# Ledger of designs, part 122: peptides against a protein of PDB entry 4GMN

Target 1, 375 residues: chain A of PDB entry 4GMN
Amino acid sequence: RYANITLLALVTLASIGTDFQETLVKGNQGSRESPISAADEEWNGFDDADGDAMDVDQKSSSGEDQEEDYEEIDVKEDDEDDDDDSITSEMQADMERVVGADGTDDGDLEDLPTLRELIQTAVPQLIRLSNLPIDSDESLTIQSHALSALNNISWTISCLEFANGENANIHNAWYPTAKKIWRKTILPILEADSADLKLATQVTSLAWAVARVLHGETPTDGNPHRKFISLYHSSKQQAGGNSNSIEEPEDPFQGLGVKCIGVVGSLAHDPAPIEVNREVGVFLVTLLRQSNNVPPAEIVEALNQLFDIYGDEELACDKEVFWKDGFLKHLEEFLPKMRTLTKGIDKRTQPELRTRADEALLNLGRFVQYKKKHA

## One batch from the design tools (peptide; made by RFdiffusion4, then SolubleMPNN)

Design b2_p16_6_s1 (from b2_p16_6, 13 letters changed)
Fold by OpenDDE base, seed 5:
Structure b2_p16_6_s1 (fold): chain B 375 residues (1-375), chain A 16 residues (1-16)
Amino acid sequence: as target 1 above (375 residues)
Amino acid sequence: LPELMDEASAQRRLQS
């Protein structure tokens, strides 16, 4: 009885964490005059005013328009008014306030009562439940549901912009809690070295969401980047040995390999220790060198992480790692391979993977040109 | 069961 109520409450918190993304993040984005499509983060960092328009002569081959008559299948919208009253009047009021709130440095979230209760009341209990002794299938189920709720809340919060002091109230309320999730939930599970790939995927997804906010301020105790790199390699060894039983997620970007890359990339940002940055940078560049045996989605993620880590020339990691370890040469040597890889992705069968690969290829070309100019 | 969020699902929900 109590277990079923606890599980229902954890499922409800995981649902609230997901639904709150639309209210919290779309509300915050709707106040911005330019929708930065999260896909259209073209790396706009280089305002290089030298407009040498290379005239790429697009020879228009006139292919004949065969008008295929698409029969308009009149899909009757059965208006099933599922009044899923899941959005409380308090959540709607929080949405309206997030759209209008100049980011006050007040971490108390007086104006965001639902978010405050999630961070201050729910998350500390979820951390406790994720740390229960595993002595039964019931305790394992409770841990998994607590991790799911923490994951969805953490992902939702990680989709807010915190650059330039935006959402500072939410950032200041979340930051100590995010560090607590890292130290109390993520590290103990990573140290238990469980052969459970489901648990490893859950903790890695949660770790990525937390690290997307904490970046290089993520606690480096116990070298967690090495644990995620080890997990990456272990996951590849298991997939190669037993091709029949690991359901690779149908979505290339939901794979454990992508999640491991996203975590370690996020951990390597300034002010991370230069040695942590170097080990991650070498790992990412090594994936590019071995790209013939790496899934395209992991290459896309590894490139994006490399751009984010080494995009700022004023950071210590630019001089001490990027230039010192000769990363530019590896990126230049990879550019023709990336063009071949991207062209090999079928736009019809894998449209998202093709779009994100086309963007990463464009950004790689720009990044290499920039780094050559600033050499 | 609620959908488990990750980078891919979070990005798709922001583009919808």
Scores: peptide ipSAE 0.563, ipTM 0.949, DockQ to the pose 0.752
Fold by OpenDDE base, seed 2:
Structure b2_p16_6_s1 (fold): chain B 375 residues (1-375), chain A 16 residues (1-16)
Amino acid sequence: as target 1 above (375 residues)
Amino acid sequence: LPELMDEASAQRRLQS
């Protein structure tokens, strides 16, 4: 009985995490004069716009671990089966407030009560449930559903823009929670060395969503980038050997390989340690060199990650990794291969893959020209 | 079961 209620609550939270994307992200985009279409962002290089890098004064609040006594939420069984995919009036009110928020830095989310309760009340419980000892098929199901809910919430939040102090209130509320998800959920699962590729895919998807917000500020303890690189290689070895076709996801961008690339790319952004950046950069460039044996979607993702990591010439990784390790030569040598790869994708059968490959090819040409000008 | 979001599904939902 309690298990079924817990599973229903986890399914509901995972649904809310998806549905809230429309309200939170489309509402926030509606406030912008130029909607950033995640598809139409042609990498234009850094224009030398004097962006005052606001020194985020890292007040290291050494918050003592107050064991807050989690009151047991008595989930009343109100059986209202209204699976009306209608945005609740409360989510609509939160959307209107996200559009109107003046970027108050307090992180308290006073004006965003649904998002506040999601981050402050629901996510900590999901973290707890994702860390239950696996002793039964029921506990494994609870963990999987808790990971799904955390994943959907984290992906939804990761679709907000946080650059230039945008959504600072949401960022500041999410940031400590995102670090908690990383340390308490992601790292323990990655350390358990499970052969479960489903669990590995779930945790890697969650890790990507979290790392898309934390970037190089993602905790580097235990070198998680190496674990994801190892997982990438292990996933390729398993797919090649056993006729148990884990059904390659019909979507080439939903593959574990793409997710691993997305995580390690995000982890390598500034202010990541230069050695983390180097190991990731070498991994990504090595995929391009071995492109004949790499799925096109993974090549697209590896290129995008390379542009994002090494787009800024003012960053230490540009001098210490990009130029020092000769990445420009590898990118230039890959350009004709990328043209061949992209032209080989059938627009009729794989329209999305072809579009994203055409964009990545354009951006690769621009990036190589930019780096040659700044050599 | 709810859809497990990822980059591809999140991007498609934003384009819809």
Scores: peptide ipSAE 0.561, ipTM 0.948, DockQ to the pose 0.734
Fold by OpenDDE base, seed 1:
Structure b2_p16_6_s1 (fold): chain B 375 residues (1-375), chain A 16 residues (1-16)
Amino acid sequence: as target 1 above (375 residues)
Amino acid sequence: LPELMDEASAQRRLQS
């Protein structure tokens, strides 16, 4: 009886997380005049178009950029190892942190009551349910449904723009909860070293959604990037050996390999430790070098991640990894292979894969040209 | 069962 109610609640939360994407993300995008699709950001390298500066005297009203001093909330990790297993106290402390006890606007979701209830009330319970001891098929089912709900909520939130201080209230409310999902849900499942590819796919999908918001601020404890790289390699070994059709998802972009690339790419963004960035960058560049044995969708994702990680020349990873490890040469050597790969995709049978490959090829050409200009 | 969201499904939903 309780199991069926719990399962129904989890299925309902996973459905709400999905349906809320339309309300939250399309509503937020619909308020923006410019459709900056995060996917349709053609990497416009700095084309110094020497085009005649028509002096459009747009009087930039000097809005005083109030440098709102982002007081780095020094989240003192009070390692109070108070083993008070009262799940109520952690939930209450998380609620108090998300509500912001001091009247700093940083966590106030007053205008977003559904999102507030998802983050403050639902997600902490889902974290708990995802971290239950697996002792039965029922507990495994509960975990899988809790992971599905966390995944759908996390993906919906990760579709918001957070660049340039956009949606800061949502970001600030989500950020501590996203770190908690990482530490209390994702890491324990990755450490359990389960041979369950379904569970691995679920946790990797969730990890990608979380890492798309946290980027390089994702906790580096236990080197999770290496676990996902290992999972990538293990998934390839299993697919090659057993003629059990792991039904390659009909969608090339839903594969575990793509998800692993998306996670590790996101983990490698600034301010990630340079050695984490290097290990991920070497992994991604190695996929391009081995492209004859790599699915086209994984190549597309690996390219996009490389553009996002190394697109900014002011970042420490540009000098310390991209230039130092000679990544430009590998990208330039890959460009003719990418042209061949992309042309080999049938537009009629795989239209989406062909479109995303055509875009990634275009961006690769621009990226190589940009990096050569800034060498 | 609800659809399990991922990058591809999330993007397609935003384009629809």
Scores: peptide ipSAE 0.565, ipTM 0.949, DockQ to the pose 0.736
Fold by OpenDDE base, seed 4:
Structure b2_p16_6_s1 (fold): chain B 375 residues (1-375), chain A 16 residues (1-16)
Amino acid sequence: as target 1 above (375 residues)
Amino acid sequence: LPELMDEASAQRRLQS
């Protein structure tokens, strides 16, 4: 009896999370004259601002190699399970300082009572229900429905623009909750290493929605990018062995492979650790090199992620990963393969895949040209 | 069962 009420409540929350997209996202976009769709971000190569070439005189300062003697600090393993859920009072105070001096607690969502109730009341309960011990088919069903509700809420929120301080009130309310979903729902399920591809697909979809907001600020604890890369490879091995049993989603963009790419791409954005960025970048570039065996939708997603990660030359990952690891050469060598791949997609049977592949091909040509100009 | 959102379904809903 209680189980059926809980399941009905979870189904209702998942439906509300979906229906709220129209109210929240379309309502917010309707106030903007031009919704830049995330697909209609034509990669506007930075216009050459006429940067007068200031002759930076090459003063060759011979830095003497001071061998700094690294004293081995004997780090005693004190097993204090400090649940450092301390967002340090300094990080919280620095977030409060970036929010301008009008001390409206922008996180209060006063004008968005439904969203506030979803974030503050519903999501914490959904996190708890997703993290219950699995001891029965009923507990598995509860977890799956809790993940579905979290997924739909997280996807809806991830469709808002947060760039340039837009929707800052929603961002500030969501951000700590998104981190909590990551730490208390996503990581424990990934660490449990379940052979359940349905659960893996649900958690990966949720992880992508969360990572589309957190980007490189997504917690890197336990190297979750490696777990998603491993899941990508495992999913390919299982699909190759059992051509009959995985209902390939009718939509090529709903596949677990695409979702894994979307997650790891999002995790690799600045300010992600350079080694996380490198491992993801190498994974994505390796997919392009092996493109003959990769579904076209995964190639489209891998390209978009590479453009978003490496589109800014001022970021540390441009110098330390993109240029250092020679990614431009691989992108340039892939350009003729992408033309062949895109032309091979039938516009009549797969119109969406063809459109997104034509766009990704156009952007690849622009991106390669841009990077060659800034080499 | 509720429709499960993902990137593709979320984008299509915004374009509709």
Scores: peptide ipSAE 0.561, ipTM 0.949, DockQ to the pose 0.730

Design b2_p16_6_s2 (from b2_p16_6, 11 letters changed)
Fold by OpenDDE base, seed 5:
Structure b2_p16_6_s2 (fold): chain B 375 residues (1-375), chain A 16 residues (1-16)
Amino acid sequence: as target 1 above (375 residues)
Amino acid sequence: MPELMTEALAERRLQA
């Protein structure tokens, strides 16, 4: 009885964490005149005004218009008024306030009561439940559901913009809690070195969401970047040995490999220790060198992480790692391989993977040109 | 069970 109530409460918190994303993030984006698609962070490279318009002669081949008569299938809209009253009037009020709030730097969430209760009341209990002794299938189920709820809440918060002091109240309230999730939930599970790939995938997803907010301020105790790199390699060894049993997720971007890359990339940002940055940078560049044996989605993620880590020339990692370890040469040598990889993705069967690969290829060209000018 | 949020799912929900 108590277990079922606890599981129902954990499922409800995981649902609230997901539904609150649309509320919290659509609210925050509605104040921005341009929908910055999270995919449309085109690296706005430096505005080099040298307008040498290469005239690409578009030879218009006139292909004949075969009018295929699409029969209008009259899909009757059965208006099932599913009154999913899942968004409480308090959550709607929190949304309206997030849209209008100049972020106060006090970390007070007086104006965001639902978010306050999630961070201050729910998350500490979820951390406790994720740390229960595993002595039964019931305790393992409770841990998995607590990790799911922490994951959804952490991802939702990680979709907020915190640059330039935006959402500073939410950032300041979340930051100590995010560090607590890292130290009390993520690190103990990573240190237990469990052969459970499901648990490893759950903790890695949570670690990525937390690291997207903490970046290089993520606690480096116990070298977690090396644990995620080890997990990446271990997951590849298991997939290669037993092709029948690991259902690779149908979505190429939901794979454990992509999640490991996202975590270690996020951990390597300034002010991360230069040695942590170097080990991650070498790992990412090594994936590009071995790209013939790496899934395209992992290459896309590894490129994006490299652009984010090394995009700022004023950072210590630019001089001490990027230039010193000769990363530019590896990126230049990878350009023709990336063009071949991207062209090999079928736009009809994998449209998202093709779009994100076309963007990453464009950004790689721009990034290499930028770094050559600043050499 | 609720959908487990990921980066890709979070991005898709923002584009929808």
Scores: peptide ipSAE 0.326, ipTM 0.888, DockQ to the pose 0.733
Fold by OpenDDE base, seed 4:
Structure b2_p16_6_s2 (fold): chain B 375 residues (1-375), chain A 16 residues (1-16)
Amino acid sequence: as target 1 above (375 residues)
Amino acid sequence: MPELMTEALAERRLQA
């Protein structure tokens, strides 16, 4: 009896989280000119601001090579106990307080009482229900429904624009909750290493929605990007062995592979650690190199993620990863393959996949041209 | 089961 009431409540929350998208996102957009879809972000190549190239005649003064004899200082290996400066739960709580202290704009969702109640009251309960011990089919069902509700709420919120301080009240209210979903729901499920592909798909969908807001500020503890890369590879191995049992989603963009790419791409954005960015970038570029065996939708997603990660030349990842690891060459070599791939998609049977592939091909050409000018 | 939101579904719902 209580179980059925709990399940009904979870189904209701998942429905509310979906239906609230129209009210929240379309209602907020109705005050703006038509949002350029994330697909209609024409990569506005930086306008060549006519930087008057001041010819700084750098007179190369040939400084004489003084061979300074570096004395071999015998540095004793003192076993410095790696005090793993694990940001203590207290330091983390204090950082959360410091980030919360300077903006007197408390994420006062005063004007959004339903969203406030979803974030402040419903989501903490959903996190708790998703993290219950699994001891029965009933507890599995509760977890799945809690994940579904968290997914729908998180996706709805991730459709808001947060750039340039937009929706800052919603962002500020959501951000700590999104981190809590990551740490208390997503990580524990990923670490449990369950062979349940349904659960893995649910948690990966939720992780993508959360990572679309947190980006490179997503907690890197436990190297979650490697878990999603591993899950990507594992999902391909299982699909190749059992052609009959995974109903390939009728929608090519609903696949676990696309979701894994979307998560790891989002995790690799600045200010992500350079090594996280590198591992993700290498993974994405490797998909392009192996594109003959990769679904077109995953190629489209991998390209979009690469454009978003490496679109800004001022970011550390441009110099330390994109240029250093020679990504431009791989992208340029992929252009003719992408043209062939895109032309192979039937516009009659897969119109959306064809449109998104045509856009990704156009953007790839623009991106390669841009990076060549800034080399 | 409730409809599960995804990137593609979220985008389609905004365009509709």
Scores: peptide ipSAE 0.326, ipTM 0.889, DockQ to the pose 0.749
Fold by OpenDDE base, seed 3:
Structure b2_p16_6_s2 (fold): chain B 375 residues (1-375), chain A 16 residues (1-16)
Amino acid sequence: as target 1 above (375 residues)
Amino acid sequence: MPELMTEALAERRLQA
């Protein structure tokens, strides 16, 4: 009974964390649309050119009347009232306030009571549940659900813009909690060296969501970037050996390899130690050099992370890592390989992977050109 | 179990 109520509460928190994303981010985007002045672009009417009606002949083929007596199975439409889990009026009111809040308040979520309770009350309990001693299948299930709820909440918050002091109240409230998730949930699970790839995937997904907010301010204790690089390599070795491959997720971007790249890329941002940045940068550039053995989705992610890490020439990592370690040469040498890789992706069977690869290829060309001008 | 949010899912939901 208590376990079922706890599981239901964890499922509900994970759902809330997901549904809140659409409302939180659409709300925050609506405030950035300055009214585009309706410039009256007079749409000049298309002239009615009198194109001649070709008379395509109605051939009348008389196919026969087979009266198949379909018994009307009176399927009672049980109107399952789709209890459209309508965003609570409190969540909607919190969203309207996120959109209107001048980001001047020092992490006080007084105006965001639902988000406040999520961060201050729910997340600390989820951290506790993720740290329970695993002594039963029930405790493992509770941990997995707690990690899922933490993941969804952390992803939702990570979709907010925090650059230039935007959403500073939410950032300031989340930041200490994100560090607590990192230190109390993520690091202990990574240090346990579990062979459980499911648990590793859950913790890596959570770590990416947390690292997308903390970036280079993520706690560097224990060199977590090396743990995720090791996990990346270990996951590749296991996939090659045992026929009990966890079904590769149908979505190529859901893979543990992509998640590991996303985490380590996020960890390498300024103000990360130059040594951490270098080790991650060398890892990412090495994936590009070895691209013949790397899934296309991981190449796309590795490129995006390299653009984000090394996009700013004023950062210490530009001089001390990018230029010093000769990354431009490796990116330029990879450009023709990326064109071949991207063209090899079937648009019909993998439309998203092709779109993201076409974008990453375009950005790689622009990035190489940018860096050559600033050399 | 609720779907695990990911970058790809987050981006898809923001583009929809």
Scores: peptide ipSAE 0.335, ipTM 0.892, DockQ to the pose 0.698
Fold by OpenDDE base, seed 2:
Structure b2_p16_6_s2 (fold): chain B 375 residues (1-375), chain A 16 residues (1-16)
Amino acid sequence: as target 1 above (375 residues)
Amino acid sequence: MPELMTEALAERRLQA
């Protein structure tokens, strides 16, 4: 009886963590005059101080307007009024306040009562439940649901912009809690050396969401980047051997490999120790060198992480790792392989993977040119 | 079980 109530509460918290994303992030985006369309997220990792507008000569090829007579297929939209009125009036009020919150630095979520209760009341209980001794299928189920709730809350918060002091109140409230999730939930599970790939996927997803906010300030105790690199390699060895194909998730970006890359990439950002950065950078560059045996989604993620880590030339990792370890040569040698890989993705069957690969290819070209100019 | 949020799912929900 108590277990079922606990499970229902955990499912409810995991739902709230997802539903609150739309309100929190659409609210935060409403304060930004230009929604960056996901298609227009060009890697802007370099300050273009020198406005030498490359005149891209827009040769207006007058393509003949073939009026393809689109027969109006009267698709009766069955208005399944999915009354996704799941957004409580309180969550809507919190959204409106996130848009209007001047960056009062005090970390007091006084104006965000729902988010405050999630961070201050719910998350500490979820951390406790994720650390219960596993002695039964019931305790394993509780842990899994607690991890799912922590994951969904952490992902939602990680979709906020925190650069330039944006959402500083939320950042300041979340930051100590994120470190607590890392130390109390993520590290103990990673240290338990469990062969449970489902648990490993859950903890790695949570670790990525947490590391997307903490970056290089993520606690380096016990070298967690090496554990995620080891998990990456172990996951590849298991997928190749047993005919128990863990159904590769239909979504290429849901894979444990992508999640491992996302975690270690995020962990390698400044102010991460240079040796952590180097080990991650070498891992990522090694994936590019071995790209014939690496899923395209993992290559896309590895490229994005490399751009984010090494985009700023003022960072110590640029001189001490990128240039010193000769990463530019590996990126340049990878360009023709990336073009082949991207062209091999069917736009019809994998539209998202193709779009993200086209973007990563463009950004790789730009990044290589940038680094050659700054050599 | 509740849906496990991921980067790709988070991005898709923001585009919707």
Scores: peptide ipSAE 0.326, ipTM 0.889, DockQ to the pose 0.717

